Peptides against a protein of PDB entry 8YR4. Designs and how they scored, part 63

Target 1, 309 residues: chain A of PDB entry 8YR4
Amino acid sequence: PRGSPALQLVVLICLGLMGLERALNVLVPIFYRNIVNLLTEKAPWNSLAWTVTSYVFLKFLQGGGTGSTGFVSNLRTFLWIRVQQFTSRRVELLIFSHLHELSLRWHLGRRTGEVLRIADRGTSSVTGLLSYLVFNVIPTLADIIIGIIYFSMFFNAWFGLIVFLCMSLYLTLTIVVTEWRTKFRRAMNTQENATRARAVDSLLNFETVKYYNAESYEVERYREAIIKYQGLEWKSSASLVLLNQTQNLVIGLGLLAGSLLCAYFVTEQKLQVGDYVLFGTYIIQLYMPLNWFGTYYRMIQTNFIDMEN

## One batch from the design tools (peptide; aimed at target 1 N291)

Design b2_p25_2_s1 (made by RFdiffusion4, then SolubleMPNN; from b2_p25_2, 19 letters changed)
Fold by OpenDDE base, seed 5:
Structure b2_p25_2_s1 (fold): chain B 309 residues (1-309), chain A 25 residues (1-25)
Amino acid sequence: as target 1 above (309 residues)
Amino acid sequence: DLLSLLQQLQQQFDQQWQELLAQLS
């Protein structure tokens, strides 16, 4: 970004965080292997507990792997919002300025409906997301129930209770934070539509704008509308990062409690090393699709509100 | 990742918007 040293610093921090994510992607499997080796060698509890705690801390920083909502990824995404907004605003202003520099014949020959239809293609991609969310969230809810039953029957009631409390807290916080963020998204969407309407009105009145040499005034008015939109967009995007981080914390606490308890039972020869691997793998598998639940819940809520009007 | 998908949708929107700009030049 040319012209803002603050945004350049944010880009450098984001690049540093991307490097840290790559380091975590190597370290997490190493610590996991070390836990398996220490369990196999029947190492003393103090060494095992330290390695497990370190693994869970690194896993909290990394998140779930592909599509991870780890702390580092969330922090990177949060910081990147301002860089993306700066780039988007610069592109939108360049387009709007260029459209006002074009000939009257170009404005008369092009359907304003094509520019709207390109905007609508961005919204139609949301419908493809709906199907993906339905096909991932419903199976994940089933996998949670199956997991609670499985761990309660085959491990111990304590494991079933940890999974139940973790997933119940996860779902409750996901719903509550999603309802809270829906207000910011509605305000963002209304301001987006108003900003787009202003751009369309200015372009439809191109002849009048050109007659009065008001192009600079219309560009500044559009810039102010974009700044107002980006203030709401930031709240929407930041609220999503907060949701993902809250979810990551809940899963991290569940993983910590369950992994320590599993490791303890393996040291007491009540469980095998394979059972520790199973628990860790299963919790990580539950974590990956659950990130989409907040958006699915919002989509259901929006569709219900749109059916009541 | 929902944020990565919203970012991908926004990047795809920005890319389609840049491609539209490149077709308007």
Scores: peptide ipSAE 0.014, ipTM 0.396, DockQ to the pose 0.015
OpenDDE base, seeds 1, 2, 3, 4: peptide ipSAE 0.007, 0.006, 0.009, 0.007; ipTM 0.393, 0.366, 0.344, 0.329; seed 1 fails the geometry check

Design b2_p25_2_s2 (made by RFdiffusion4, then SolubleMPNN; from b2_p25_2, 19 letters changed)
Fold by OpenDDE base, seed 3:
Structure b2_p25_2_s2 (fold): chain B 309 residues (1-309), chain A 25 residues (1-25)
Amino acid sequence: as target 1 above (309 residues)
Amino acid sequence: SLLELLKKLQEEFEKKWKELLEKLS
């Protein structure tokens, strides 16, 4: 933000904290590896206690990893509040200015309160979208790349290949299945709006419905609309379960292949027992942000569908 | 449309963010 050196400094500090989170995402598994190796070697208590204390401190800073509430992520979120407020106000002013540039015919065709509600939802959706892209999507992609590089350099090229194939397949399937699912969600939302509109229209015409004793007919029409909605809701929910299960299967296969390969190299004394634990910990740590990514890509598509209507 | 304005704002923000990252690298 060119107009405030204070906000520029806050952005730079937030970027530095994001870099620190990436370093912690590598260091935490390494320290956990070292604990397992020291326990296996029956190392002296002083060395073990120092390594465990250091691990717990790093884990406090990291939290659960990307998308968790660790100390560094909480500090970043706190500092980012002012930047988000500045961005929100700028987007709101741009939307408001654009609304004033629109034709009188456009304004006469729409209720002012509905336009403002769409503008507020749009602003919140964009600011939420931008914040999530910056703080969850980009960091997750960075952690995947760092993971591929780390495993390729310090383990074997085969581990880097397994992580690459697993994450590429996971991301591709997440996008493809989510795009497929969007059709069911759009149909569900359209039927929900139609069912709600029918219920409101029936209740607004309550006197007419009473005059004709048509209550049973209106209830049956509403029941049919609910059944049609529930059929679409089931397809939407079932498609989400299919997405989650497909994601779980891909991560499970990647974890299986990499864990078997790591166990084999430990039996050949090429890797230590701690390296097996490091691989498993790091893959599970990558899974958490990716699960949030699927939820968020869904949220984006929902907000876009809700703004197209 | 409001959606097109929001998409343009997103694209401009992503461009400015990339430019900021390129200046910090």
Scores: peptide ipSAE 0.006, ipTM 0.276, DockQ to the pose 0.012
OpenDDE base, seeds 1, 2, 4, 5: peptide ipSAE 0.005, 0.005, 0.006, 0.005; ipTM 0.291, 0.299, 0.327, 0.280; seed 4 fails the geometry check

Design b2_p25_2_s3 (made by RFdiffusion4, then SolubleMPNN; from b2_p25_2, 20 letters changed)
Fold by OpenDDE base, seed 4:
Structure b2_p25_2_s3 (fold): chain B 309 residues (1-309), chain A 25 residues (1-25)
Amino acid sequence: as target 1 above (309 residues)
Amino acid sequence: KLKEILEELSKEFLERWEETLARLS
């Protein structure tokens, strides 16, 4: 925001809070590891109580990972309201200015109130998408990179490799399967619009349909259109289940491979019991925001395709 | 359920966005 130093400061604070969230995503599993290790070693109560209290405090700040209702995330969201309002207002004013530059013929051919409602929805949508990219996608990619670095440095290169392969395969399959699904969604939407148009045309021609006693024929044509729509809807929904299951399988295989490797290193006394718990906890924390990635990637693709046209 | 709700919300959001863009074009 170029015009307000106060809003620039709020953006910097929000970026700082995002950095804090990344630190918490690493620290929470570490403290949980430490609790498990201290319990295993039968450490003094004072040390254990301090570590547990610190863990609970960090967990309160984190709230369960990216997109959770953690204190830091809520504080960031609260502070971002003013930045979002500034951005929305700026986009609305740009659209409004552009609408005033359009020809009189364009304005006479359109309902101005509908165009404004469309522009407002568009502005909200772009602002929401940008906020999602900045606050969920980019942070998740950062958490993956931080995870690869952390596991490679503090565990073994094999753990970093497992996380890298798992997340790379997850992202790649999410993109590929999402692109493959887009054709089913487009076909479904086209058939839905055609089915709705047929219903509207039949109802607008109600008198003609009554005159020819063609009600049963129109109902049967509408039924056929619904069946065709439901066949496409099923393909769209089934392809979604396939995406979700593919994602679940990739994460499950990564979790299995890493958990077995952790268990092996614990048996060899190269890692502690808490390190097994750390790996599992961290992978689950990465999985939660990634589940949302497939949903928003479609929004990004649609918006990019619609901007290129 | 939550993922389905979010996908329905994202579909509704996308459909509203596509309808919005199609009406702007």
Scores: peptide ipSAE 0.010, ipTM 0.349, DockQ to the pose 0.019
OpenDDE base, seeds 1, 2, 3, 5: peptide ipSAE 0.016, 0.014, 0.013, 0.010; ipTM 0.361, 0.380, 0.397, 0.321; seeds 1, 2, 3, 5 fail the geometry check

Design b2_p25_2_s4 (made by RFdiffusion4, then SolubleMPNN; from b2_p25_2, 18 letters changed)
Fold by OpenDDE base, seed 5:
Structure b2_p25_2_s4 (fold): chain B 309 residues (1-309), chain A 25 residues (1-25)
Amino acid sequence: as target 1 above (309 residues)
Amino acid sequence: SLLELLKKLQQEFLEKWQQLLAELS
């Protein structure tokens, strides 16, 4: 934000809180590992109670992970409200100024309510995209990189490789399947607009439809348009289920390979029982933000398709 | 890189938004 040193300080504090969230995402699984190891070793109650209390405090700060309602995430979200409002107001004023610079011929050819709806969708799209990039995409990529480094240094190079291959395959398949789905979504939106236009035209010509007793014919024509729309909606929805199932399969295979390798190293006494729990917990923590990545790519494509129309 | 793809998607978004603003002009 240019021109407000107070908002610049708030952005710096929010970036510091995002760094703290990344540290908590590593520390919480480590403390959980330590609890499992202390329980396995039948350690003294005083050491166990201190480690459990420290874990619960760190878990309160983190919450459920990225996108959860932890104390640090809530504080970041609260501080960001003023930055979001400043950004939204700036985008709204830029769009409004641009609309006033457009030719009178452009304004006479369009309904004012449609222009305002396009402006509001555009503002919401840009602000939503920026917030999603800053708070979900960049942090998720950082957590993946931190995870690869952590597992490569503290476990074995094989664990870092499994996480790298699993996340690379997940991201690649998410992009490819989402690009494939865009065709079905465009076809669905075009048929929805055509179905709505037919309903509006029939209702605007109500007197003519009534004069010819064509009510049953218009209802049947609308039914056929709905059936055609539902056929395209089914393809769009089925393609979403296929995306989610493909994502679940990739994470499941990565979890299987890594869990079997952890179990093997625990049997060989190279790793402790807590290290098996750490790996499973960390992979599940990476999965939660990645499910939002498929929603982001959908939101970007929605906003592009809604801007093309 | 995924960051370059995201930057390219952001840049293509900004370019398509600018192009849409320019096609709306």
Scores: peptide ipSAE 0.006, ipTM 0.289, DockQ to the pose 0.014
OpenDDE base, seeds 1, 2, 3, 4: peptide ipSAE 0.006, 0.006, 0.006, 0.006; ipTM 0.325, 0.322, 0.317, 0.327

Design b2_p25_3 (made by RFdiffusion4)
Pose (drawn by RFdiffusion4):
Structure b2_p25_3 (pose): chain A 309 residues (1-309), chain P 25 residues (1-25)
Amino acid sequence: as target 1 above (309 residues)
Amino acid sequence: SSTSLSIALIFLVSSVVAYLLYLYL
């Protein structure tokens, strides 16, 4: 925010809260390991109670699920509401002030609905791009790296390889499948618009009664168009299911390899009982934000082209 | 819903394996 000082402070607080969320993401599974390790060694009730209370408090600060739930990141959503309102207003006003100064030939040439759709979509594109990228993409790529470092240095050497390979395969397969699916989605959207146009045309022209008893003919054409649309929709949704399945298979293979290696190491007195639940919890925690990357890829590309327009 | 249920089952299986590992040790 160029103008107001009160908003730069809010931006800095939001970035600090993002850092704190990353720290909590690292911290909570460690406390879960500590609780399990204290529980297995018959610890007195005092230290167990205090540690349990602390773990519960940390789980409360972190998202109880999917990270979009915690007290942190919600304070962030609140402050970002206040900040993103300023950018939205400024961009809309700049577009509106520019559209009123162009010459007449320009306005006589282009329609109004198209020009206004470009402007609205542009403002939304800038806002969404800022939100998606800064608060949902970079934090997750930071979480993956932090996890790789933690497992490779403080846990063992092989688990770094396991996490690295799993996440690399996940990202690569997600992008590869997503481009194909986008082609299918565009093919389906074009036909959906054509079907709507046919239905609107048949409704507007109540001449079907005049030039024939052609109600049946208009109904049949509409059915054919619906069938074509349904075929294209089935293809697109099947592609979506395949993407979900391949992502799930990759995470499952990573979890299986890590769990087996951790169990074997625990039986050989190299790792403690809590390290098993640490690995499991952390793998699930990494998986949860990764569930929405094909959508982010699609929205980033679309919003980039829209902002360029 | 299906993802939540799968995660809950994974936590259950992990708890059972941890308990069995504790007994074995």

Design b2_p25_3_s1 (made by RFdiffusion4, then SolubleMPNN; from b2_p25_3, 20 letters changed)
Fold by OpenDDE base, seed 2:
Structure b2_p25_3_s1 (fold): chain B 309 residues (1-309), chain A 25 residues (1-25)
Amino acid sequence: as target 1 above (309 residues)
Amino acid sequence: SELEERIKKLLEEMKKLAEELVKKL
C-alpha cells in the first residue's frame, strides 16, 4: 500500500512469517525423523528428550494441518487484519464512487438495497480470492517445489520423481475435474433461481391462485421444479464425491509407491527407519494444503459463478 | 443486458484494480 509505510512493513513481516512457515514445513519432518532414528539407536535419554522437546516446540509454531492453526499462521493472520481492512475499504470506496458516476436511469431501474448487496458480495469475493491466492495457493505451490528439491537432494532421485508425478497428477486432475463440475454447478444454480422465482411468483399472486382454486396445480408445478433441482443437485454432489475420491486415490497410489520404495531401501540399509517415517509424514503434510486447495478452488469458482449471475 | 455488461465491466475493473492493488502493495 503506497500511502502507509506502516502497512508496507506489516506486509513485509507477513511475507517473512510465510517464509518461516515454509522452513517449519521442512524442519518438523526432519526432527520427527531424528526422534525415530534416536529411538532405533537407543540413544541416551537427554539427547532424545531435547529432540522431542524441540519437535513439540516446532510443531506448536507450525500447527496441525486442519484443526489447529499454528502460532506463526495465527500471528500472520492477526497482522494481516489491518492490511485486509485497508484493501476492503479501498475497494468499497471505489465501488461507491463508481455507483455515483452511473446514470440516473440505472439508479431508478434498481432497488438501492440490491445494488449494495451486489457491491458487498463483489468486495467480499475479490478480497477473499486475493487473500486465498496469497496465503494458500502460492505457499502450497512453494511447499511442493521445496518438497521435490528436498527429496531429490537428500533421498534418491526416484523419490523426487514420485513426488513430482503424484503432485502434478493431483493438481491436473483437480483442475480438470473441477472445470467439468462447473457445468453441473451452473445448471444447478440456474434451476435453483428458476425454482425460487416460481415460488415467489406463486406467493405474490396468492389471491389469484386462491380465486381460481389453483393451489394443487401450483404445488405440483413447484414439486416438479424441486425434483428437477434435486436431479441437478445430485449430479453436483456426486461430482464432488468423485473429485474427492480421485484425489484420495492419487495420494494413496503415490504414498504406496513411495512407501514401498522407502521400505525396500531401508531393508537394503541405504536408508534409516526415520527416513521411512519422514517420507510418510511429508507426503501427508503436502496433501493437507492441497485438499484445502480443491475446496477453495471450488469456492473461487462458486464466487465467480455467483458474480456472473 | 446492458446491466450485466456494466456489472461484468465493473467486476473486471475491480479485478484489475485488485490485481493492481496487489502489484502496488
Scores: peptide ipSAE 0.007, ipTM 0.395, DockQ to the pose 0.011
OpenDDE base, seeds 1, 3, 4, 5: peptide ipSAE 0.006, 0.005, 0.006, 0.006; ipTM 0.384, 0.350, 0.359, 0.311

Design b2_p25_3_s2 (made by RFdiffusion4, then SolubleMPNN; from b2_p25_3, 18 letters changed)
Fold by OpenDDE base, seed 3:
Structure b2_p25_3_s2 (fold): chain B 309 residues (1-309), chain A 25 residues (1-25)
Amino acid sequence: as target 1 above (309 residues)
Amino acid sequence: SKLEEEIKKILEELEKVAKELAEKL
């Protein structure tokens, strides 16, 4: 942000905290590995207690991982409020300026209150999208890359390949299935609007409907519209369950393949028992923000389609 | 339809401005 050195410093601190979260996402599983190995080796209580205390402290800083409410994430979110407010205000002023540049005929033809409501929804959607991209999407992609590098260097190239294939397949299927779902959602929203319009038109023409005793006919037409809507809603909801299940299957297969390979290398004494736990913990930790990604991508698509109405 | 297209344009412009703001942050 040009003009506020204080906000620039806050952005730099937030970026530093994001870097710290990436480091914690690697360190927490490593410390958990070390605890499992120390327990397996029946290590002295003093070494174990220090490692457990350090792990719990790091876990407090991290929380549940990316998209969780850890101390570092909460501190970042708190500091970012001022930056978000500055950005929101800048976007609102740009929209307001642009609205003033529009022709008088455009303003007279549209309800000013509806335009303002659309502008406010647009601003909220964009600022929310940006915050989501910066704080969830980019960090998750970074954690995947860091994970591939880490497993390739410290375990074996086969582990890095499994994570790469699993995450690439997960992301590709998420995009493809979400694009496929968008068609059902658009059809659902179009039918919802048509059903609502029919209800409003029937209620506005209440006197005419009463005069012709057409109440039963209007109710039946409305019922048919609801049934058609519910058929599209079911397709939208079922497609979401299919997305979530497909994602779960991909992660499950990646976890299975990697866990079997870890178990094999532990039996061959090339890896320790803690390394098996590390792999499983890290894969589950990568899954959590990706599962949220599917939810927020839906929320974004909702907001875009709700603005297409 | 026309409102949707203009809202979509406003959203695309906002997304551009937002991307430019993210690059200028």
Scores: peptide ipSAE 0.014, ipTM 0.422, DockQ to the pose 0.012
OpenDDE base, seeds 1, 2, 4, 5: peptide ipSAE 0.000, 0.008, 0.007, 0.008; ipTM 0.315, 0.428, 0.374, 0.403; seed 4 fails the geometry check

Design b2_p25_3_s3 (made by RFdiffusion4, then SolubleMPNN; from b2_p25_3, 18 letters changed)
Fold by OpenDDE base, seed 3:
Structure b2_p25_3_s3 (fold): chain B 309 residues (1-309), chain A 25 residues (1-25)
Amino acid sequence: as target 1 above (309 residues)
Amino acid sequence: SSLEEKIKKILEEIEKQAEELSKLL
């Protein structure tokens, strides 16, 4: 934000809080590992109590690992409201100025209220997309990279390779299946609009339909349009279940491979029992934001396809 | 159709500008 040093400072603080959240995502599993190791070793109560208290404090700062419920994330979201409002207002003013530059024929041909509603939906969708990309996508990619580096340095190169292959396959399949789903969703929305248009045309021509006793014919044609819509809706919904299941299978296979390898190294006394728990906890922490990514990417695509109509 | 495609392009351009604006924020 070039116009206000106060908002620039807020952005810098938000970036600092994002960096702190990344550090917490590494530290929380480490402290949990240390608790499990101290419990296994039957360590003195004072050392255990300090480590547990430190873990609970770090977990309060981090939250539930969803990146949305922690104190640091809540503080970041709160501070970002002012930046979001500034950005939203700037986008609204740019849209409004661009609308005024459009030809008088465009203003006369479109109800000004529909244009404003499209502009408001556009601004809300863009501002939501930006906030989502900056606060969920980029941090999740950073957490994956940090995870690969961490597992490669502190465990074995094989763990870093498993995480890399699992996350690369997960992201690739998410993109490919989502692009495939977009075709079904576009076809669904096109058929929904055609079904709505047919209902509106039948209702506007109600007197003519009644005059010709064509009510049964219009109802049957509307039923056929609904059945065709529901067939496309089912494909869209089934493709979503397939996406979620494919994602779950990839994470499950990565978790299985890494957990078996970790268990093997624990049996060889190369790793501690806490390291097994760390790996499982860290992989689940990486999965939660990625699962939300599939949901928000769907919401974003909904908003874009709803703006396409 | 043609007007929807123009609005789509304007929205995609607003998204690109908003992504560029987010990189500048």
Scores: peptide ipSAE 0.006, ipTM 0.306, DockQ to the pose 0.012
OpenDDE base, seeds 1, 2, 4, 5: peptide ipSAE 0.000, 0.005, 0.006, 0.000; ipTM 0.244, 0.319, 0.309, 0.245

Design b2_p25_3_s4 (made by RFdiffusion4, then SolubleMPNN; from b2_p25_3, 20 letters changed)
Fold by OpenDDE base, seed 3:
Structure b2_p25_3_s4 (fold): chain B 309 residues (1-309), chain A 25 residues (1-25)
Amino acid sequence: as target 1 above (309 residues)
Amino acid sequence: DELEKEIEEIRREIEEKAQELAKKL
């Protein structure tokens, strides 16, 4: 937003709030560790109550690791509405001006109002999706890097390696399975559009269909198209389940390996009981936004392919 | 229309995964 210092300040505040979310993602597990350690040591109630109150306050600011429901995230989203509206309006005006520069033949050949509505919906959707990607994908990658650094520095290099291998394998498999799945989705969408076009054509020509008593034939043809669509829909849905299960297995293996290693170091008195809980909580917290990474990656691919075509 | 369907399919996948996450919490 080069023309409004107020919107530039809002962008800077939103970036500051994103930094605060990253700090909360580290602090919340640390405070939870401290509670477990204080409970294990049977610490005095005053110290425990202060730490619990501080944890609950930090957890309210964070919003449970889902990345979308925390007070800081909600405040960021609220402030960003004005920036998004400024950006969408600027893109809509650029498209509108470009449409006016297009040849008279384009204006005669296309319903201007339908193209404008498609442009407005497309631009609002793209600007919303880009904002969503920037505020969810980049922070998630940052949280992974921060997690690897944190575990490598404060636990052991082996924990950092487990997180690195787990997250690298997770991201790689998510990309590969999402690219594989995209073929089934495209085939499904193409068959859905063909099925819908046949239904609309049959309904527009209902007088001709009735004249030839072809109603039973058109119904059977539509049934065959639905069965073909459902076969592709099943492949798309089954591929999503396979993606989710593959992701769950990778995180489960990382959680198992790291939890066993934590338990071992707790038995050797190198780590506290709270550090075991910290590791498990942090890995689950990283998993929540990563579950969406395949969806985000697909959105990026779709938007790039649709811009190149 | 295809982009709107892709967005709606993405929303449905978001809702399905959110429900699955809500069942695990």
Scores: peptide ipSAE 0.018, ipTM 0.538, DockQ to the pose 0.030
OpenDDE base, seeds 1, 2, 4, 5: peptide ipSAE 0.017, 0.005, 0.000, 0.020; ipTM 0.538, 0.272, 0.312, 0.505; seeds 2, 5 fail the geometry check

Design b2_p25_4 (made by RFdiffusion4)
Pose (drawn by RFdiffusion4):
Structure b2_p25_4 (pose): chain A 309 residues (1-309), chain P 25 residues (1-25)
Amino acid sequence: as target 1 above (309 residues)
Amino acid sequence: STSLSILSIYVLSIVVAVALYFYLK
């Protein structure tokens, strides 16, 4: 924010809260390991109670689910509401003030609905791009790297390889499948618009009664168009199911390899009992934000082209 | 469905941890 000082402080607080969320993401599974390790060695009730309370408090600060739930990141959403309002207003006002100074030929040439749709979509694109990228993409790519470092240095050497290969395969397959699915989606959207246009045309012209008893003909053509649309929709949604399945298979294979290796190492007195639940929890924690990357890829590309317009 | 799959993984992880604990004993 160029103008107001009160908002730069809020931006800095939001970035600090993002860092704190990354720290909590690392901390919470460690406390879960500590609780399990204390529990397996018959520890007194005092230290166990205090450690349990601390773990619960950390789970409360971190998202109880999917990271979009914690007290942190919600304070962030609140402050970002206050900040993103300023950018939205400024961009809308700049567009509106520029559209009123162009010459007459320009206005006589283009329609109004198209020009206004471009402006609205542009403003929404800048806002969404800022939000998606800064608060949902970079933090996850940072979480993956931090997890790789933690497992490769403080846990063992092989688990770094396991996490690295799993996440690399996950990202590659997600992007590869997503481009194909986008082609299918566009193909389906064009027909959906054509079907709507046919239905609107048949409704507007109540001449079907005049030039024939052609109600049946109008109904038949509508059914044919619906069938064509349904075929394209089935293709697109089947592609979505395939994407979900391949992502799930990749994560499952990573979890299986890591769990087996951790169990074997625990039986050989190399790792403690808590390291198993540490690995499991952390793998699930990494998986949860990764569930929404094909959507982010699609939205980032679309918003980039829209902002360019 | 994802939540149920995760819960199942949690339960199985507890079971394995318990089994490992008794095996070490």

Design b2_p25_4_s1 (made by RFdiffusion4, then SolubleMPNN; from b2_p25_4, 18 letters changed)
Fold by OpenDDE base, seed 3:
Structure b2_p25_4_s1 (fold): chain B 309 residues (1-309), chain A 25 residues (1-25)
Amino acid sequence: as target 1 above (309 residues)
Amino acid sequence: SLKKKIEEIRKKLEEKAKELVELLK
């Protein structure tokens, strides 16, 4: 933000903290590896205790990894509140200014409350999307790239290839299945709105319904609308389970292939027992933010569909 | 027509959000 050097400094600090989170995502598995190796070698208690204490401290800073509430992530989120408020206010003022530039015919055709609700949903959706892209999407992609480079350099090119193929397949399937699922969600939301509108219209016309003794007919019509809605809701929910299961299978296959390869290299004494644990820990850490990625990508698509309604 | 205008506003807001990300760099 060009107008406030204080906010620019906060952004730079937040970027520095994001860099620190990336470093912690590599260091935490390394320290965990070192603990396993020291335990295997029956190393002196003083060396082990220092490494464990250092690991726990790094794990406190990291938390559960990307998308978890670690100390560094919480500090970043706290510092970012002022930047988010500035951005939100700027977006809101830009929307409001643009609404005033719209033709009188556009304003006369709409209720002021609907326009304000669209503006508020627009502001929240954009601010949410921006925060999500900056703090979840970009860091997750960076962690994947760092992971591929790390495994390719310090293990073998085969590990880097397994991670690359697994993550590329995971991301591709997540996008494709989520786009497919969006059709079911749009149909569900359309049927929900239609079911709600029928219920409201029936209740507003209660006197007329009572006059014609049509209560049973309106109840049956509402029941049919609910059954149609539930059929679409089931398809939406089942498609979500299918997405999650597909993601789990891809990660499971990547973990299996990499774990077998690690175990083989440990048996050949090319890798240590700790390196097997490092690989498993690192893959699980990469999976956590990707699972959130699928949830937030769905939330973004929802907000977009809900803005279309 | 409302959907199209909301989608246009959304696209402009996404573009401005990208510009804001670039201005935050």
Scores: peptide ipSAE 0.005, ipTM 0.321, DockQ to the pose 0.011
OpenDDE base, seeds 1, 2, 4, 5: peptide ipSAE 0.000, 0.005, 0.000, 0.000; ipTM 0.302, 0.179, 0.188, 0.264; seed 2 fails the geometry check

